# Designs tried in a protein design run: peptides against a protein of PDB entry 3H8D. Part 44

Target 1, 122 residues: chain A of PDB entry 3H8D
Amino acid sequence: DMKRQQRFFRIPFIRPADQYKDPQNKKKGWWYAHFDGPWIARQMELHPDKPPILLVAGKDDMEMCELNLEETGLTRKRGAEILPRQFEEIWERCGGIQYLQSAIESRQARPTYATAMLQNLL

## One batch from the design tools (peptide; made by RFdiffusion4, then SolubleMPNN)

Design b1_p12_4_s4 (from b1_p12_4, 4 letters changed)
Fold by OpenDDE base, seed 2:
Order: structure tokens, then C-alpha cells, then sequence
Structure b1_p12_4_s4 (fold): chain B 122 residues (1-122), chain C 122 residues (1-122), chain A 12 residues (1-12)
């Protein structure tokens, strides 16, 4: 259903190895998610000391959030929800367009709002 | 096209009669807009001293923003764009659901994402 | 996924 609400979220995370360090030694990463209705369509992880991780539904299900949106509690976390552009700007900078495009071409991507938008653009 | 981006905006305004008053005597209103792709779908105006104004495309075109989204410059105004819920919360409180529903039933509303969502809900 | 699951649990 193309009428599904597109919602975007961002939350910080601390690396497991840094969890017990002094605050000054905790390097924050950022977890981004795009939900196409109840289900995640794209996931992005910014790490302080390694390349960004880009994930798309269908191809990367095993590495992505398995919870539906309501189960995550993200809608109830103040400040977690972000504007679409706040997600897309980072997605684009990290090569997300090419990543998703390749997943579509290889028939690995599950159809989502994101795949539809990309196909509309090309 | 149900793939159209839904974008929401809010900007303050000062009543024309208050434009030349001292700052302390300027009562602020709030202008809200929902754009379904390039075109406005809903408009809402909160006034300091009179009831809210609710407007829906088709029925109230003559009273609504006539500019497409790009022409408004709202996308370039920092802080103007808001989350969908920030719009919907106020819309609901002002009786927007009933207003739009009535416009649909009277065949006055132009089909938009907003009308589709309402029809989905009912 | 494990890291994300822990992160989500912290959010919930």
C-alpha cells in the first residue's frame, strides 16, 4: 500500500566496548531507520571509527531491525523521530542511492516505498 | 500519485492590525500547511482572538495558499517544516477530521492524501 | 542485529 506512512528515526548508540568507559571515552554512533508503514525499509548506522553501514529490506533482513515500528517504541521516544530529509541527506552522502539501486538490479531488494521512489527518479 | 511526499509546515504570523504595534501588543497567530506533493491539501490558521480556521483543498481553494510548495519558499525557511504529527495533533483538536469528512460527503473536497487517509480510517 | 536489538531495548 503506497499510502503507508513514511517515518524516520535516529537514535544514538555507544559501542559495546565503550559501554563501561568513562563518558569522555565513549564514542557515539548513530542508528537511522526508515519505516515504510510498520516495517523497516532502510537502516543506516554511522560509526565513529568505521565506514557507515547501509542496509535495505529484502537484501539485508538478517542485519536489520526485526521489530515492527510499534514494537520498537521509537514512536514514543521523544526526539527520535526525524524529518525525511534528515535521513535522506545522510543516506545520500553514504552512497545509499547506489546501494539500493544495486540491490534492486540484483533482485535482492524487497519492494518498498524507498525502491519505488528510486525507480521513479531513474 | 500516492507516492507524493507529504510535507508539513508551520510559521507564525502577526495580525495585520498589530503589525505596527509595540512588540508586547503583537499577538501571534500560527499558519499551518499540509502539502501533498507540490500542492496544498490542508491549511490551518490559529488566531489569538478568534476560532481556528480550517481549510481543505477543493472546498476552500479561494482561501488557501495558491502557490505550489516550491514557490512558497517554505522548504528553504529553517524551522518551518514540522513532523506530520505536529500538524495532525492540532488539526484533530480543531475538528479537522469532521471538517474534512463533511467536505468529502458534500463532494466539495478535492482528492488528496488527506482525503485518502481519512477514508482509510473510516 | 544484536547491537541494534540492545539499542532498541534501551529505547523501549
Amino acid sequence: as target 1 above (122 residues)
Amino acid sequence: as target 1 above (122 residues)
Amino acid sequence: RELIERLIEEVR
Scores: peptide ipSAE 0.083, ipTM 0.537, DockQ to the pose 0.795
Fold by OpenDDE base, seed 1:
Structure b1_p12_4_s4 (fold): chain B 122 residues (1-122), chain C 122 residues (1-122), chain A 12 residues (1-12)
Amino acid sequence: as target 1 above (122 residues)
Amino acid sequence: as target 1 above (122 residues)
Amino acid sequence: RELIERLIEEVR
């Protein structure tokens, strides 16, 4: 919906346990976010040593970014914003479609662009 | 709609008249395209010395890219793909909303993601 | 969320 802009972001993170190690021994993870207008709709975390984490608004609010888009500063960070498909490809590989679908069916998901698009697909 | 991927591209062009001039004297234009799945939905051209050109599928097919997305090779060209907002911001500045709206009202526009989104907005 | 909050703080 043109009424709300869909924007996607990705930033790397180093595990806290690796913070003080030499750069070559710092295993990198990736944090992904989908914002539906000012509010996050989906979040995803790739880790070097554990399964990916998938989160959807409504269901996982407590574990997701609590800041609105403007507050994050992500729009001002060079290299943070990514293409929609760069998010979706990873989301799909990680089982995100099924995860969101289950959240919708259990009435845990807050309605977002993501939920609407999934309902159009199915 | 998740059923068809919305992808946007931008590539520079040099005016034919400037092709043989020194690089410093080559005024650059920009060519933009919005693909709704395999088919182009909108096209836009920024010129250094004349008004921008806005084109919409159905109405302006003869002046738009005739190739499907795969045929263009745009998906394989580094730096060509851009974010949706990078297209929309320029589209709006150039009067694209009004242009597409008029094409819809005159029944000249082919139904696309772009026409659907505009109808949601208005 | 703790890691994310710290990460976002670094981005800001």
Scores: peptide ipSAE 0.084, ipTM 0.569, DockQ to the pose 0.751
Fold by OpenDDE base, seed 5:
Structure b1_p12_4_s4 (fold): chain B 122 residues (1-122), chain C 122 residues (1-122), chain A 12 residues (1-12)
Amino acid sequence: as target 1 above (122 residues)
Amino acid sequence: as target 1 above (122 residues)
Amino acid sequence: RELIERLIEEVR
């Protein structure tokens, strides 16, 4: 839907194993989210010591944020919102295009702004 | 075109009359731009002591930035790029929707992402 | 999802 606003967010996380370590020993990961209107369309997790996790709506709902955008409070957290390209650049580097394409082809992906953009790119 | 990236920028300007005043006497204006891919689609200028200026591609080309996005250097200026909503919120408050709609109806507006979004909103 | 829930809780 052309009416839906696309918004992107990034927040850091610390691995459970590092939670009680000295600050210098905590390795930070990053959680990324793309919201298509109120609903999450894509999620990505950058870890300090394992491959990134890519998730797309429809396919990975059980592993993704279950809250609508308003419920997350992300729009009210200073510094959490990022530019679309800040998300897309990481998404592309992590193989997100191929991941989403495969989800579309397998009929696992829920239609979102992300799926529409991909279909128009290819 | 679904392939084109939408990018938004804001930079401050000082009024010519204030250029040689003490810093405390300089009133800052703001220049806003929406680029639809390499080409500017909308421009907006917030002035400290006069009404905002709204400009749309096709209608106001002679008053708008004549450089493509890469030529502007805006993508390389830290802090210049802003979120889409940071532009749209000001655009809406300044009557940009009506301004662009009128430009479309008068056949003055060049088709852009902005015109497409407006047509899908109404 | 548990990690996400914790992250979101910290954001709220």
Scores: peptide ipSAE 0.083, ipTM 0.570, DockQ to the pose 0.804
Fold by OpenDDE base, seed 4:
Structure b1_p12_4_s4 (fold): chain B 122 residues (1-122), chain C 122 residues (1-122), chain A 12 residues (1-12)
Amino acid sequence: as target 1 above (122 residues)
Amino acid sequence: as target 1 above (122 residues)
Amino acid sequence: RELIERLIEEVR
């Protein structure tokens, strides 16, 4: 049901190996999430020194956030929520459309707002 | 080249959400790794409340340990190294043979000691 | 997942 609220979040992370380095030596990554209502639909991780990671519900559940939206506390973290386009632009750049399409075609993707929108696009 | 040293490691982890709970309320998981020489070949994660995660080199690189063996410090961590069979027994129980086979057949697996051994088994 | 879970925990 597409009436569910679509919400997007981003938080930075520092690699554990860099935690105690000088600030200039801490390479920052970014963790992104798309929640379709209370449930995660897509996750993306941008890393400073390796390829981005794309994850979609159904296919990648075991590698994605297992907490529902309320449990994450993201809605209460100042600056964590982002605009839909702020997620989608990066998602597209990272090949997210193709990734999700492939997951749908292989019947690995769980139906979400994201799958529905993609099916409208193609 | 199978002359590379095959080494196996296991370390416990506690879910972040349980970090500050009483000891009895800290559910323990286990992280396993097989290193084929300096490079990881297989990774496995046992969780107290969700299915195990199996990962193989080539297919799952982005979800596996990105550090080479020396960088991990595992060789210097007392009690971390385990016997080959201690890894393999759990790997088999978790369906690791089928998982790796599927990765080989789909041409997603990077050749490692593990792939070679499986190809000898089948 | 461990890294991600840790990140999320930090925001809670």
Scores: peptide ipSAE 0.088, ipTM 0.455, DockQ to the pose 0.599

Design b1_p12_5_s1 (from b1_p12_5, 4 letters changed)
Fold by OpenDDE base, seed 2:
Structure b1_p12_5_s1 (fold): chain B 122 residues (1-122), chain C 122 residues (1-122), chain A 12 residues (1-12)
Amino acid sequence: as target 1 above (122 residues)
Amino acid sequence: as target 1 above (122 residues)
Amino acid sequence: SRQEELRALIAS
């Protein structure tokens, strides 16, 4: 059901290796999530010193957030929720369209709002 | 090469949900690791409120420690290193032998000291 | 584990 609400979130993270360093030496990464209703559809991680990580439901379930949206508490975390375009712009820059497309073609992606939108785009 | 040094480590962890609770309300879990030379061969997690997690190299790489032994700093952490039997006793109690055996039979486990030892045991 | 790390991240 594509009637589900699409919600997007972003939170910063600091590498474990930097957790005890002076603030100026803590390199920030960013964790992104797209929830299609209560369940995560896409996850994206921007790291300060390695390639971005793109993850899609069905293919990457074991690496993605296992919590449903309510369990995450993200909706209650001030500043965590972002606009769709704030997610999509980064997703596209990181090759997310191709990544999801490949997951669909290999039958690894489970159907989500994201897979449906890609069908419309191509 | 089975000449690699086998080293075992254990560190406690506190559930994220309990991180801000009073010390008496923080339930401890335990994180175990077996390193076959520089690389992790087995990982085991004992949680206060859910079944133990068993992980083996090759099958569970994405869920296991991604750092090599040196990167973890475990060898420099006082009290972290444990005796082989301190790992194996818990591993066996948690069904680790069967878990690793199944991973071998399904061709999901990569060869390690642990897989070699299992061959000798069965 | 990866999931524990994620939970910690989200909970922080």
Scores: peptide ipSAE 0.251, ipTM 0.600, DockQ to the pose 0.473
Fold by OpenDDE base, seed 4:
Structure b1_p12_5_s1 (fold): chain B 122 residues (1-122), chain C 122 residues (1-122), chain A 12 residues (1-12)
Amino acid sequence: as target 1 above (122 residues)
Amino acid sequence: as target 1 above (122 residues)
Amino acid sequence: SRQEELRALIAS
C-alpha cells in the first residue's frame, strides 16, 4: 500500500549464553526489521558465529516478531530506526533478494511492500 | 537415553506490549520447557489471551529455545525448575499428547525421551 | 526460546 510507511530498525543483541560474560567476551549480533505499515515484512539477524537469518512475512511468521510496530516500542527507541538503504544493503549482501524470491515462487510469502518491490526489480 | 536426566522448568513472562503498563495491567504468561539431557525436547507457552503454544523438538526447532540447558542458566534460576508432573499435567491439558503424536506420525519429531514415553503410552 | 529472546531483545 502506497499509504503505508516503510520503516526500518536495527538493534544489537547479545546471546543469552554471553549475557553474564565479561564485555570482551560478549559477541554482538544485530537484529534488523522492516515494517510495512504496522506489520513486519522482513526480519534479518546477523550473528557473530553463525549464518545470517533471513525471514519474510508469510513464510516465517512464527519465527519473526509478532508485535506490531507500535507494540515494539522501536519508534521510541533512540538510535533504533535506520535508513532504508541501511537495511537493504545488508539484506542484499545476505542473499535476501533470492530468499524472498524463492518464498514468492513457493507461494509462502505474504504480499508486502517488499514483495512488490522485488516484482518490480525482476 | 536412560542416562540423560529429564528436567523441567517454568518461568513467567510478560508481553512486551504490557511491559511498561501498571502492574495490574501486565498480563502474565508462562513458559515451560522439558530438557532431555542438555537439549530441549518440548516447550510450551501459556498466554493470557491466546491459545497455548506447543512445540516439540525436530518439528519446531526454529521456534524453540536453541540454547542447551547449561546456556539457559535455568538450573541456576531460583524457582524455575519444576517437577515432571507439573509440566506433564499442563502438557496434557493443552493437548500435548496429540500434538506430539501427530508430529511423530508425520515424521517431524526428533526422537527424545518424550517420544519414547509416548510410544510406551500408545 | 527464540520468541522470548526476540521479545526480550525488542523490549529492552
Scores: peptide ipSAE 0.259, ipTM 0.630, DockQ to the pose 0.556; fails the geometry check
Fold by OpenDDE base, seed 3:
Structure b1_p12_5_s1 (fold): chain B 122 residues (1-122), chain C 122 residues (1-122), chain A 12 residues (1-12)
Amino acid sequence: as target 1 above (122 residues)
Amino acid sequence: as target 1 above (122 residues)
Amino acid sequence: SRQEELRALIAS
């Protein structure tokens, strides 16, 4: 149901290729996740040197976090949880609305809070 | 070319859900990779409580290691590199031959050392 | 793998 708790998280990541470099040469990206209840609905990755990655449930399941929210430990990770708008602002700027819309129209998206909200908007 | 160096690696993993459990309750799986030159050709995952996962280049790129061999650091990880047969024996037992064959027949597989060897066999 | 990278990322 859409009454499931919507929770959002963000954590930094460093490119694997940079992991052994000096700290000054480690470029930081950001990993974002939207959980609709226990399961991920949207995922987003901001990179320092390539286009953002947008992922939505149903379409991109194999590329997204496969763990339920509790299994991730994100709720227990200090500073990981963010406000809805902190996710949505970036999502919108990255073209997430269009991406999710296309996934819905192509019938690739699994119904989530995000699909419902978008379908209410459009 | 098929004269590229074929290198194989194996590393253990613990299920994310078990990561915080007592050591006795952490079930170990195994991650395998075959690199054909700098790029991965095959990947395999043995799990303690679910069927093995088989992946081949071209078909399963989005689920496989996206790093080139050097970027993985596997060549610098003690005990990670294994003999070809240590990979192939498990691959065969897990149905890898049939899986790769199907990927070739469906034209999903990217040509690799593995596809060439199989096409020489069949 | 991507999932391993994600696991490592999430656990870090």
Scores: peptide ipSAE 0.254, ipTM 0.619, DockQ to the pose 0.526; fails the geometry check
Fold by OpenDDE base, seed 5:
Structure b1_p12_5_s1 (fold): chain B 122 residues (1-122), chain C 122 residues (1-122), chain A 12 residues (1-12)
Amino acid sequence: as target 1 above (122 residues)
Amino acid sequence: as target 1 above (122 residues)
Amino acid sequence: SRQEELRALIAS
């Protein structure tokens, strides 16, 4: 059902090693989520000290959000919601297209809005 | 500084394998946190299908909350905050006293309100 | 990672 609302979110996190350092020495990471209706479709983690992590529904469920959108509270967190392009631009930079494509081709990806859009694009 | 406010929180999570099952088949886990002032001191995870996970500051920083209390938004999530005893009862059931004691004795634990209380108890 | 995701969930 591609009628579901697509919503995107971004929140910062402080890496564990930096959490007790002075503010100027805290390197900020970023957590991104794409929700296809109530359930997460894609997740992305930007780190200050290692390559980004890409995750897609079906393939990476064990490493992705366990809660539905309402349970996360993201819709109520000021500044968390972002525009689709704000997610996609980073996703694309990180090689998300190739990552999701490979997941589809290996039959690891669960069908989502993201997989459908990719099928249309390619 | 043991003058810091001690605050405790609990939120549910649905295990990844169950997130798409019917509600009656979704087994709920529980995430617990003890914040000693702005920073987490203890974390605990109850799972429906495996032993509980205990985590203490210093020893388990890489597996614990990276954000300070305000950044988590827990203080603003209705129903999340719990009484100290609501945390401690579960902590004790899970062997938390022994876990923290061992972390102290191995010099892995960071001093927190929890370590101080344990020193008083023992 | 699962832990990072959990932190993000809590932070929401």
Scores: peptide ipSAE 0.236, ipTM 0.607, DockQ to the pose 0.274

Design b1_p12_5_s2 (from b1_p12_5, 5 letters changed)
Fold by OpenDDE base, seed 1:
Structure b1_p12_5_s2 (fold): chain B 122 residues (1-122), chain C 122 residues (1-122), chain A 12 residues (1-12)
Amino acid sequence: as target 1 above (122 residues)
Amino acid sequence: as target 1 above (122 residues)
Amino acid sequence: SRQEELRKLIES
């Protein structure tokens, strides 16, 4: 349903190995999520030392957030919510369109707002 | 190699949904790991509201810790390391022996110190 | 696990 609210979030993370290092030696990554209503549609992780991880619902469920949006508490976490374009700009740079497209073509992607919008784009 | 150091760890977690509740309403779970040298052999999760999760290397790699021991920082985290028996007692209560045995019989388990010891036990 | 990492992130 297109009436479902599309919400996007970003939170930082520090690698476990860097937790006890001086602040200057803590490399920061970023965790991104797109929720289509209560359920996740896309997830993305920016890492300081390896390629970004792109994940789409249906294909990558085992590696993605298993909580619904309310359970995450992200809506109550100050500074976590971001604008749609803040997510999409990174997604596009990382080849997210092609990743999602391939998942659709292989019948691995679960239908979401993201898959619907991609079909309109292509 | 039997010379590899066997190390065990336990850290608490609070369910995301309980993060913003009063302390009395935060139900605590526990995450357990057995490392055979640098690599994980077994993982276990005690939850307050569902059955425990048992995981073994080779079978459950996608759901287990993907970091090597050093990358986790667990060795540097105060209070995280536990005695072998502190892990095994919980593992046994939860049916871990049978779980690992089934994984071996189905050729899903990766050879580890744990699989070797089980073969000596049975 | 990735789920555990997420939990840690949410808790932070």
Scores: peptide ipSAE 0.084, ipTM 0.486, DockQ to the pose 0.577
Fold by OpenDDE base, seed 4:
Structure b1_p12_5_s2 (fold): chain B 122 residues (1-122), chain C 122 residues (1-122), chain A 12 residues (1-12)
Amino acid sequence: as target 1 above (122 residues)
Amino acid sequence: as target 1 above (122 residues)
Amino acid sequence: SRQEELRKLIES
């Protein structure tokens, strides 16, 4: 059953090349995560000067969060947790629906809350 | 002047392939960081099944921490901060002195507390 | 890799 709590998080990053620049010149990127219970289901990265990166569980495990939710400490990081729509809005804009759909069709996606919701949408 | 506070941190990671295994089968890696004031000077990763990764500022910026110390939140993470020797002992075992020395000689290293200390050692 | 390093930092 999919009675797991869905939690979403976002944290910033700065390009290494900008690390020592003045604040005005540090272009922020954003790391997003969707946890389906203790396990990450989707990950997304917004970059200031390159395309967004979309990652889904099963397909992209090697590039995604390695820790379960508790181990990440994200739940204890002030300002890290975001509302579902704050994730989904960006996910959709970045083509996340199509990305996840393709992962499902290619049998690369691990079943998650995200895959289930997509199946309901289609 | 090198009057910046030197702070060291360590956090664990789990191999993506082990994310869903039983606790007994999750082999931990360790991420280490040396911050010279607000900026990272050295980074080190211990892996369960591959060689350690050594990284030094200037040379390896694209692979190192992208955030300044405050932005990482490491100072607020319980158990993350470690003593200098807890970093240095591992660094030395992993060949960190030679690695940093080579980076200095190749003019790839950014001057940091670490480079200064090495120069005093040699 | 940068991706791996960033991920590890995030997981801190």
Scores: peptide ipSAE 0.111, ipTM 0.529, DockQ to the pose 0.287; fails the geometry check
Fold by OpenDDE base, seed 2:
Structure b1_p12_5_s2 (fold): chain B 122 residues (1-122), chain C 122 residues (1-122), chain A 12 residues (1-12)
Amino acid sequence: as target 1 above (122 residues)
Amino acid sequence: as target 1 above (122 residues)
Amino acid sequence: SRQEELRKLIES
């Protein structure tokens, strides 16, 4: 229910093609996750050289984190957890509201805190 | 064509759930790749706690490495490259021949060195 | 793949 804890995480990644380059030539991407209780609700990836990837539970399960929050170890990874607005700001910039709305309208989105909040917003 | 260089690679991975456990409790999996020239032909994953995953080009593109060989950096990763038989032995043990054959019969497999060799074998 | 990418990310 809505009393599930909402937690947000961000971790950097380096493209495989850049892993052997000089540090200054390694362009970092950012992996974001929104967990609605134990399960991921939204995932987002900022890439240095391609459009952001937005993923929502129900629609994009095959491409998203398959682990529950505890299994990820993200809660134990220093510096990984971020504030809700730190996720939402990027989500909004990437068109996440429209993306999730579309997933709801197409009946692809699994109900989550994210879908509930969106439906309260619109 | 058949003159494309066949190269094989293997790298270990630790399950996300194990990354914060004691080293002795981290069960490693193994990621295998067969590249037929610049493009992956077969991918295989040995997991410590679930059945192997076999993937063949054409059929399983969405689940396989999307990078060409050069982009992976595998050729520059010490200890990653393995001998053909080191891949094939595991492939065969995992039922890879049958898997690829089935993919060919269902017309899902993209023609590769692997499909050609199999068709020479049977 | 997406899953492989995730594994690498979480391991890092």
Scores: peptide ipSAE 0.082, ipTM 0.482, DockQ to the pose 0.557
Fold by OpenDDE base, seed 3:
Structure b1_p12_5_s2 (fold): chain B 122 residues (1-122), chain C 122 residues (1-122), chain A 12 residues (1-12)
Amino acid sequence: as target 1 above (122 residues)
Amino acid sequence: as target 1 above (122 residues)
Amino acid sequence: SRQEELRKLIES
């Protein structure tokens, strides 16, 4: 069997509190996703006014994108796809390695490409 | 000035817990939106396994769609737009009138077409 | 977040 394709995406958003303000007063956040084949493995949200949110499959399913990759339409959205390192750099800065490690140790993480790579790293 | 156009939309979704299951085991929920001109006034979510969620502008901004109508792309999505009564019927069944009334009385609701109509009704 | 999920759904 062929290994699943790892694909990464980023989408900007304006926080709800700023949605009615003038353009200059709208602060952007960023939504990130790592898809392990058709299903999301990791999700991350950078906010202009609160701590970053890290989410991993298995543990945080209720908070993560419920759509498979094709259903998201991300592959058809110009500029949405990013390089692996563009995701990983932010993930690492936000403490994602430790977060995923804890999810694995607590047996809450669903096995994904992300969990496998982390286990190889440690 | 012309009055803002009232437009209503409905989108199906599969709950996160069922996203990996076979198609026959995926239970659909429904996401509803009422836009008062460019901005959302009411949002509603029907879930297959939990109580419906009712949201009103001002009170529930952090939980509601942060995009204006054009940014959502809903006007360009086939089958997304519904008739006013198709929204209102569900809203009423879910206790939306009482919910919005409470939000007005607590001074949490942002004035919208929805608040105005409710105030006229009562 | 759930809100972001719905946004993605809308945009799809």
Scores: peptide ipSAE 0.086, ipTM 0.493, DockQ to the pose 0.486

